# Peptides against a protein of PDB entry 3T7K, part 155

Target 1, 248 residues: chain A of PDB entry 3T7K
Amino acid sequence: KAEKILARFNELPNYDLKAVCTGCFHDGFNEVDIEILNQLGIKIFDNIKETDKLNCIFAPKILRTEKFLKSLSFEPLKFALKPEFIIDLLKQIHSKKDKLSQININLFDYEINGINESIISKTKLPTKVFERANIRCINLVNDIPGGVDTIGSVLKAHGIEKINVLRSKKCTFEDIIPNDVSKQENGGIFKYVLIVTKASQVKKFTKLINDRDKNETILIVEWNWCVESIFHLNVDFTSKKNVLYQKK

## One batch from the design tools (peptide; made by RFdiffusion4, then SolubleMPNN)

Design b2_p23_2_s2 (from b2_p23_2, 11 letters changed)
Fold by OpenDDE base, seed 5:
Structure b2_p23_2_s2 (fold): chain B 248 residues (1-248), chain A 23 residues (1-23)
Amino acid sequence: as target 1 above (248 residues)
Amino acid sequence: MEKYKEKIEEELKKAEEEEKLRS
């Protein structure tokens, strides 16, 4: 069926998109539309897997969803597009009136506001954002909104290798893991990195660490610190935004 | 085509609600 619909076009573009969707197309596409998109080099996946070599995200705007945050870890993310791209494309293809010899839809016209070439270019870097920041191992409180699995999955996608989940009410110093990174010359490496939700946790963890390992560096942040780092694909250690405690 | 467009607003609202749970 799709072949018959597309036969009216002399030339078909190959968009070369391997995409996931967030905040749009939850119900997916009908079989004909999927076949059409596939013939145009647009493959839409339900889930993010490294093996699929995803390079595109569809979303109405910048979102803090798991899929959107993980899309910034694609290698590279080539396009972040509004869903209107697909809608307009399918509309042109299904149009019986337009004797269009060619599909005239440009991907660049559908860029998500705020995802610019500067962000896209950073996804071509050989390292992930937290890897570049020398954050390899983190401690995450178990009561984090959104759940440790979702948050942990996003953090891992962005280069955190080990996530230690802390039972905030019961944990001791021995439960806190160090950020095991070799001191590189130019980067302030924090020995202990923690993501917490409450001021009481800051007080608890700072006391536990300082009482047992007094001279070590500590970074305690909110989840929003991670989100901002992901959206910029850069960790700014000079910013105090979303930093709850820092000892250099 | 209209079916896809109409659902975007609803899905966006749901996504924004999910974001608030993580903020």
Scores: peptide ipSAE 0.326, ipTM 0.896, DockQ to the pose 0.915
Fold by OpenDDE base, seed 1:
Structure b2_p23_2_s2 (fold): chain B 248 residues (1-248), chain A 23 residues (1-23)
Amino acid sequence: as target 1 above (248 residues)
Amino acid sequence: MEKYKEKIEEELKKAEEEEKLRS
């Protein structure tokens, strides 16, 4: 059926998109539409897998969903597109009235607001955002909204190798792991990096660390610090935004 | 086509609700 629909076009574009969707197309596409998209070089995947070499995200806007945050770790992310791209494309293809010899849909007209070329260009870097920031091992409180698995998965996608989950009420100093990064010449390394949810945790962890490991460097942030770092694909250590405690 | 468009608004709302749970 798709072949018959597409036969009216002399040339078909190959968009070369391997995409996931977030905030749109949750129910997927009908059989004909998925076949049309496939013939146009648009492959939609249900989940993110490294083996699929994903290069595109469809979303109506910037979102803090797991899929959206992970899409910024694609190697590279080529396109972040509004769902209207697919809608307009399929609409043009299904149109019986238009004697269109060619599909005239430009990907650049459907870019998600706020995902600019500067962000896209950073996804071509050989390193991940937290890797560049010398953050390899973090401590994450177990009561974090959204769950440690989802948050941990996002952080790992962005270069954090080890996530230590802390039981906030029961943890001791011995439960806190150091950020084990080899001293590179040019960057301040925080020995202890923690993501927490409340001020009482800041007080607890700062006391535990300072009492047992004096004069060590500590970075305690909220989840929004990580999100902002991901959205910018850069960690700004000069910013105090979303930083709850810092000891250099 | 209308089917996909209507669902986007609902799915966006759901995604925004999920974001609130993480913030």
Scores: peptide ipSAE 0.327, ipTM 0.896, DockQ to the pose 0.927
Fold by OpenDDE base, seed 3:
Structure b2_p23_2_s2 (fold): chain B 248 residues (1-248), chain A 23 residues (1-23)
Amino acid sequence: as target 1 above (248 residues)
Amino acid sequence: MEKYKEKIEEELKKAEEEEKLRS
């Protein structure tokens, strides 16, 4: 069926998109539309897998969904597009009235607002954002909104290798893991990195660490610190935004 | 086509609800 629909076009574009969707197309596409998209070099995946070499995200706007945050870890993210791209494309293809011999839809007209070439270019870097920031091992409180699995999955996608989940009410100093990164000459390395949700946790963890491991570097942040770092694909250690405690 | 467009608004709302759970 798709071949018959597309036969009216002399030349078909190859968009070369391997994409996931968030905030749109949750129920997917009908069989004919999937076939059409495939013929145009557009492959839509339900889940993010590294083996799929995903290069595109469809979303109506910048979102803090797991898929959107992980899309910024693609190698590279080539396009962040509004769902209207697919809608307009399929509309043109299904239209019998358009005497167009060619599909004339430009990807660049459908870019998500706020995802610019500066962000896209950083996805071509050989390292992940937290890797560049010398954050390899983190401590995450178990009562984090959204759950440790989702948050942990996003953080791992962005270069954090080890996530230690802390039982906020029961944890001791021995439960806190150090950020085991080799001292590089030019990078601020924090020995202890923690993501917390409450001021009481800041007080608890700072006391535990300072009492047992004096003079060590500590970074305690909110989840929003991680989100901002992901959206910028850069960790700004000069910013105090979403930093709850810092000891250099 | 209208089917996909109408659903985008609903899915966006769900995505925003998911975001609130992480805020």
Scores: peptide ipSAE 0.356, ipTM 0.903, DockQ to the pose 0.904; fails the geometry check
Fold by OpenDDE base, seed 4:
Structure b2_p23_2_s2 (fold): chain B 248 residues (1-248), chain A 23 residues (1-23)
Amino acid sequence: as target 1 above (248 residues)
Amino acid sequence: MEKYKEKIEEELKKAEEEEKLRS
C-alpha cells in the first residue's frame, strides 16, 4: 500500500530521523503511515534506548517529560520537531490532487520553539551537562514528584553517575553521599549536592552536614534547577534561581 | 489526519498535567 502511494513521487527524501515522541502520537500510526514514514527515513521508537542512536524528538513544545528531557542528551540531537512535520508530510503524500513530483517539506520549518541551534550544537559535545559541571554523585529525596526512578533516569542520561535516594524523614548524615569528583582546578565543585522538595529538608540537610562535616561545600537545589540546566545544556553556578542553599 | 491533530491536543494536555506533578 505504501509503495503504491509513494510511487507517484519521482524522488523521495531520506530524512534520517530516529525519533521518539512526547505529547503527541501516543497511539502511534496506522500501518500504512508508519511504512510511509519508514520509506522516508523516519523511524519512530516507543522508548529511548541507547542502541537505537536516536537523533530526533517530536513534541508540540518544550516539555518537561522524561522523553523530552532525555532527548537533550542524544548524541547528537539533530532535530527537535513539532508533530506538524509528520502531519503535513502525510497530508502531502496522501493528497491525490497535487501533481507533486517531489515532497517539499523542510525540517527547519518545524523546529520546536525554544530549541535553537545553540542548544543542538551543545548536544554534539563529548560530555554531558552535569559531567561538565562536575556533578557525579547526587542525593535525591525519596518524595520527589515524578518518582526517583524517572528523575534519576533523566539525571543519569545527563551525566550523573550515582543517585543516592534519601529517606527524608529517617535519613542521617551517614546516608548522605559526597559528590566524589576529582578536584579540577577551575570548577566550583560541591562536595554535597542535594535535590530536595521542601524547605524543611533544606534545614535538615544543612544542619546534618554542617554539624558533621564543617566547612564543606554544599549545593541544595530544586528539580527546576536541573531542568533549567538541561534546557540550556549548561549549569550556571552564578544563578541563584532554583538554588535553595549554597555554600562555597 | 484530523485524527492525529485531535490526539496531539489531548496528549499535550496529559503531558502538561504530568509536568505539573513534577514541578
Scores: peptide ipSAE 0.340, ipTM 0.899, DockQ to the pose 0.934

Design b2_p23_2_s3 (from b2_p23_2, 9 letters changed)
Fold by OpenDDE base, seed 2:
Structure b2_p23_2_s3 (fold): chain B 248 residues (1-248), chain A 23 residues (1-23)
Amino acid sequence: as target 1 above (248 residues)
Amino acid sequence: MEKLKKEIEKELEKALEEEKLRS
């Protein structure tokens, strides 16, 4: 069926997209449309797997979903596109009226607002955003919204190697792990990095650390600090936004 | 500020939950 529909075109584009969708196409695609998209070099996957070498995200806008946040860790992310790309493409293909010899849909017309070439270019870097920031090991409170598994998976995709989950009510100093990074000459390295949800946790962890490991560097942030760092593919240590406690 | 923070947290939680339900 797909071949018969596409036979009216003299030349078919190859978009070379390996994509996931978030915030759109909840009902998926029919079998014919999937085959059409496949013939145009557009493969849509249900889940993110490293083996699939994904290079594209479809979303209506910047989202804070796991798929969207992880898409910024693709190697590289080539395109971040609005779902209207697929909609307009399929509409043009199914149109009987247009004696179109060619498909006239340009990917660049469907870019997600706020994902610019500067962001896309950073996905070509050999390192991940938190790796570049010398954040390897973090402490994460167990009561984080979205759950430690989802949050942890996003953080790992962006270069955090070890996530230590803290039971905020029961944890002691011995439960807190250091950010074990080799001292690079020119980077502010924090010995303790923590993601917390409450001001009471800031007070608790600062006390525990300062009482047992005096004069060490501490960074305590909200989840939004991580999200902003991901959206920019850069950690700005000069910003106080979403930083709850910092000791240099 | 606190209301906006709660709204953002709720929106994040909802978006993450919606994605979990779809995955």
Scores: peptide ipSAE 0.029, ipTM 0.541, DockQ to the pose 0.073
Fold by OpenDDE base, seed 4:
Structure b2_p23_2_s3 (fold): chain B 248 residues (1-248), chain A 23 residues (1-23)
Amino acid sequence: as target 1 above (248 residues)
Amino acid sequence: MEKLKKEIEKELEKALEEEKLRS
């Protein structure tokens, strides 16, 4: 069916997209449209797998979804596109009225607002955002909204190697893991990095660490600190935004 | 802090639910 539909076009673009969707296309695509998209070099996947070498995200806007956050870890993210790209493309293809010899849809017209070339360029870097920030091991409270698995998965996609889950009510100092990074010469490394949800946790963990490991560097942040770092593909240690406690 | 936390929690939960409902 798709071949017959596409036969009216003399030339077909190859968009070379390996994409996931978030915030759009909940019902997926019918078999004909999938085949059409495939012939145009657009492959849409249900889930993110490293083996698929994904390079595109479809979303209506910047979202805080797992897929969107992970898309910024693609190597590289080539395109972040609004769903209207697919909608307009399929509309044009299914249109009987337009004696169009060519598909006239430009990817660049459908960029997600706020995902600019600067962000895209950073996805070409050989390192991940938290790797560049010397954050390898973090402590994550178990009561984090969204769950430790999802949050941990996003963080791992962005270069955190080890996620230590802290049982907020029962944890002791011995449960807190250090951020074990080799001292690179030029960067302030926090020995303890924690993502927490409550001020009481800040008080607890700061006390536990300071009582047992005095004079060590501590960074306690909220999840938004991570999200902002991901959205910018840069960790700004000069910003106090979303930082709950910092000891240098 | 609690209001901001609740908003963040709600946004993340909503975003995650939206993804789970779509996957």
Scores: peptide ipSAE 0.030, ipTM 0.537, DockQ to the pose 0.069; fails the geometry check
Fold by OpenDDE base, seed 3:
Structure b2_p23_2_s3 (fold): chain B 248 residues (1-248), chain A 23 residues (1-23)
Amino acid sequence: as target 1 above (248 residues)
Amino acid sequence: MEKLKKEIEKELEKALEEEKLRS
């Protein structure tokens, strides 16, 4: 069926997209439309797998979903596109009235607002955002919204190697892991990095660390600190936004 | 401040849960 629909076009574009969707196309696509998209070099996957070499995200805007946050870790992310790209493309293809010999849809017209070339260019770097920030090992409280598995998966996609889950009510100093990074010449290394949800946790962890390891560097942040770092593909250590406690 | 934080956290939790349910 798809071949018959596409036969009216003399030339078909090859968009070379391997994509996931978030915040759009919840019901998926029918078999004919999937086949059409495949013939145009557009492959849509249900889930993110490293083996699929994904290079595209479809979303209506910047979102805080697992898929969107992980898409910024693609190697590289080539395109972040609005769902209207697919909608307009399929509309043009299914249109019987258009004597168009060619599909005239430019993917560059459908970029997600706020994902610019500066962001895209950073996805071509050989390192991940938290790797560049010298954050390898973190402590994560167990009561984090979204769950430790989802949050941990996003953080790992962005270069965090080890996630230590802290039982916020029962943890002791011995349960807190250091960020074991070799001193690199460029950038502040924090010995203890923690993601917390409550001010009471800040008080608890700062006390535990300062009582046992008083001279060490500490960074305690909210999840929003991680999200902002991901959205910019850069950690700004000069910003106090979403930083709950910092000791240099 | 605390109310706004809770709302943002709830929205994130909902968005993450919805994403899990769709995957």
Scores: peptide ipSAE 0.028, ipTM 0.531, DockQ to the pose 0.070
Fold by OpenDDE base, seed 1:
Structure b2_p23_2_s3 (fold): chain B 248 residues (1-248), chain A 23 residues (1-23)
Amino acid sequence: as target 1 above (248 residues)
Amino acid sequence: MEKLKKEIEKELEKALEEEKLRS
């Protein structure tokens, strides 16, 4: 069926997109449209797998979804596109009125607002955002909204190797793991990095660490600190935004 | 910024709920 529909075009573009969708196309696509998209080099996957070498995300805007946040870890993310790209493409293809010899849709017209070439270019870097920031091991409170698995998965996609889940009410100093990073010359390394949800946790963990390891560096942030770092693909240690406690 | 953050959080929660509903 798709072949018959596409036969009216003399030349078909190959978009070479391996994409996931978030915040759009909840009902998926019909079989014919999937076949059409596949013939145009557009492959849509349900889930993110490293083996699929995903390079694209479809979303109406910047979202805080797991898929969107992880898409910024693609190697590289080539395109972040609005769903209107697919909609307009399929409309043009299904249009009987237009004796269109060619598909005339430019990917650049459908870029997600706020995902610019500067962000895209950073996805070509050989390192991940938290790796560049010398954050390898973190402590995460168990009561984090979104759940430790989802949050942890996003953080791992962005270069955090070890996530230690803290039981906020029962944890002791011995439960807190250090950020084990070799001293590279040019980056401030925090020995203890924690993501927390409450001011009471800040007080608790600060006390536990300072009582047992008084001279060590501590970074306590909220989840939004991580999100902002991901959206910019850069950790700004000069910013106090979303930082709850910092000891250098 | 705070409004956008709240909207994004709501969309995340909704999308996470939707993703959980699809799994």
Scores: peptide ipSAE 0.028, ipTM 0.570, DockQ to the pose 0.091

Design b2_p23_2_s4 (from b2_p23_2, 11 letters changed)
Fold by OpenDDE base, seed 3:
Structure b2_p23_2_s4 (fold): chain B 248 residues (1-248), chain A 23 residues (1-23)
Amino acid sequence: as target 1 above (248 residues)
Amino acid sequence: MEEYKKRIKEELEKAEEEEKKRE
């Protein structure tokens, strides 16, 4: 059926998109439309897998979803597109009235606002954002909104290798893991990196660390610090935004 | 700090809701 629909076009574009969707197309696509998209070089996946070599995300805007945040870790992210690209494309293809010999939809017209070439260019870097920041091992409180699995998955996608989950009410100093980074290539290394949700946790962890391992470097941040770092694909250690405690 | 939890929760919920509404 898809072949018959597409037969009216003399030339078909190859968009070469391997995409996930977030905040759009929850109902999915019918089998015919999936086949049409596939013939145009557009493959949509339900989940993110490294083996799929994903290069595109569909979303109406910048979102804080797991899929969106992980899409910025694609190698590279080639396109971040609004769902209207697919909608308009399928409308044009199914249109009987348009004696169009060619599909005239430019994907560049459907870029998500705020995802610029600077961001896209950073996804071509050989390193991940937290890897570049010398953050490989972190401590994460167990009461984080969104859950440790989702947050942890996003952080791992962006170069954090080890996530230690802290039971905030029961944890001791021995439960806190150091950020063991051997090479200082770019910027300062914090021995202890923690993502927390409450001021009481800042007080607790700073005390635990300072009492047992004095004069060590500590970075305690909010989840928003990580999100902002991901959105910029850069860690700004000069910014105090979303930093709860820092000891250099 | 309650504001932080609230903000993150709200942002995640909004993101999930936006994801569900568009599916």
Scores: peptide ipSAE 0.016, ipTM 0.422, DockQ to the pose 0.069; fails the geometry check
Fold by OpenDDE base, seed 2:
Structure b2_p23_2_s4 (fold): chain B 248 residues (1-248), chain A 23 residues (1-23)
Amino acid sequence: as target 1 above (248 residues)
Amino acid sequence: MEEYKKRIKEELEKAEEEEKKRE
């Protein structure tokens, strides 16, 4: 059926998209439309797997979903597109009225607002955002909204190698792991990096660290610090936004 | 701080609910 529908076109574009969707197309696509999209070089996956070499995200806008945040770790992310791309494409293909010899849909007309070329270009870098920031090992409180698994998965996608989950009420200094990175001469490397949710946790962890490991560097941030870093694919250590405690 | 947590939770829940309602 898809072949018959597409037969009216002299030439079919190959968009070369391997995509996931977030905040759109929850009901999926019918079999015919999936086949149509496949013939156009558009493959939509249900989940993110490294083996699929995903290069595209469909979303109505910038979202804080796991899929959206992880899409910024694609190697590279080629396109971040609004769902209207698929809608208009399928509409044009199913349209009986237009004696269109060619599909006339340009990907660049459907870019998600706020995902610009600067962001896309950074996804071509050989390193991940937290890797570039010399953050390899982090401490994450267990009561983080969204759950440690989701948050941890996003952080790992962006270059965090080790995530230590802290039981906020029961943890001791010995439970806190250092950020073991090679001392680069000029880089402000934080020995202890923590993501916390409450002011009481800041007070607790700063005390534990300062009492046992004096004069060490500490960075305590909110989850939003990580999100902003991901959205920009850059860590701005000069910003105090979402930083709860910093000791250099 | 509580309002911001509430907003993040609400945005995450809304995103999840929008994701679930659309699932």
Scores: peptide ipSAE 0.016, ipTM 0.423, DockQ to the pose 0.052; fails the geometry check
Fold by OpenDDE base, seed 5:
Structure b2_p23_2_s4 (fold): chain B 248 residues (1-248), chain A 23 residues (1-23)
Amino acid sequence: as target 1 above (248 residues)
Amino acid sequence: MEEYKKRIKEELEKAEEEEKKRE
């Protein structure tokens, strides 16, 4: 069926997209449309796997979903596209108007607002955002909204190697892990990095660390600090936004 | 901080140059 539908076109584009979807196409695609998309070099996956070498995300806008956040870690993310790309493409293909010898859909017309060339370019970097920021080991409170597994998965995709989950009510100083990064000469490395949800946790962890390991550098942030860093593919250490406690 | 920004910029420039060589 797909071949018959596509036979009216003299040349078919090859978009070379390996994509996931978030916030769109919840019901998936019918078999014919999947076959059409495949013939056009568009393959849509249900989940993100490193082995699939994904290069595209479909979403209506910038989202804070696991898939969207992880898509910014693709190597590279070639395209971040609105679902209207697929919709318009399929609409054009299914159109019985004989007059179209070619598919005239440009990927660049469907870019997600706020994902600019600067962001895309950063996905071509050999390093991840938190790797560049010298954050490899973090402490994460167990009561974080979204769950430690989801949050941890996103953080790992962006270069965090070790995630230590803290039981906020029961944890002691010995449960807190240091960010073991080789001290490069020019500062900005925090020995203790923590993601917390409550002010009471800030008070607790600052006390525990300061009482036992005096004069060490501490960074305590909200999850939103990580999200903003991911969206910009850059950590801004000058910003106080979403920083709950900082000791340099 | 300035060195971090500089490093990122340099890495970006290198990545762009490598991509241009592959095209």
Scores: peptide ipSAE 0.109, ipTM 0.723, DockQ to the pose 0.016; fails the geometry check
Fold by OpenDDE base, seed 1:
Structure b2_p23_2_s4 (fold): chain B 248 residues (1-248), chain A 23 residues (1-23)
Amino acid sequence: as target 1 above (248 residues)
Amino acid sequence: MEEYKKRIKEELEKAEEEEKKRE
């Protein structure tokens, strides 16, 4: 059926997209539309797997979903597109009225607002955002909204190697892991990096660390600090935004 | 086409709700 529909076109584009969707197309596509998209070099996957070499995300706007945040770790992310790309493409293909000999849809017309070339270009870098920031080991409180698995998965996609989950009420100093960075790249290394949700946790962890390791560097941030770093694919250590405690 | 637009809207609303829960 897809071949018959596409037969009216003299040539077919090859978009070469391996994509996931977030905030759109949750129920997927019908079999005919999937076949059409496949013939145009558009393959949509249900989940992110490293083996699939994903290069595209479909979303209506910038989202804080796991898929969206992880898409910024693709190697590279070639395109971040609005779902209207697929909608308009399928509309043009299914249209019987248009005596179109060629599919005329440009990917660049459907870019997600706020995902600019500067962000896309950074996905071509050989390192991940937190790797570049010398953050490899972090402490994460167990009561974080969204859950430690989801948050941890996003952080790992962006270069965090080890995530230590802290039981906020029961943890001691011995439960806190240091950020052990073997390769000293040029930049400040914080010995203790923590993601917390409450001011009481800041007070607790600062006390625990300062009482036992008084002269060490500490960075305590909110989840939003990580999100902003991901959206910019850069950690700005000069910004105080979403930083709850910093000791250099 | 209208079905896809509807699906996009519904999923967007869900995603926004999930985002609010994480803030």
Scores: peptide ipSAE 0.024, ipTM 0.524, DockQ to the pose 0.850

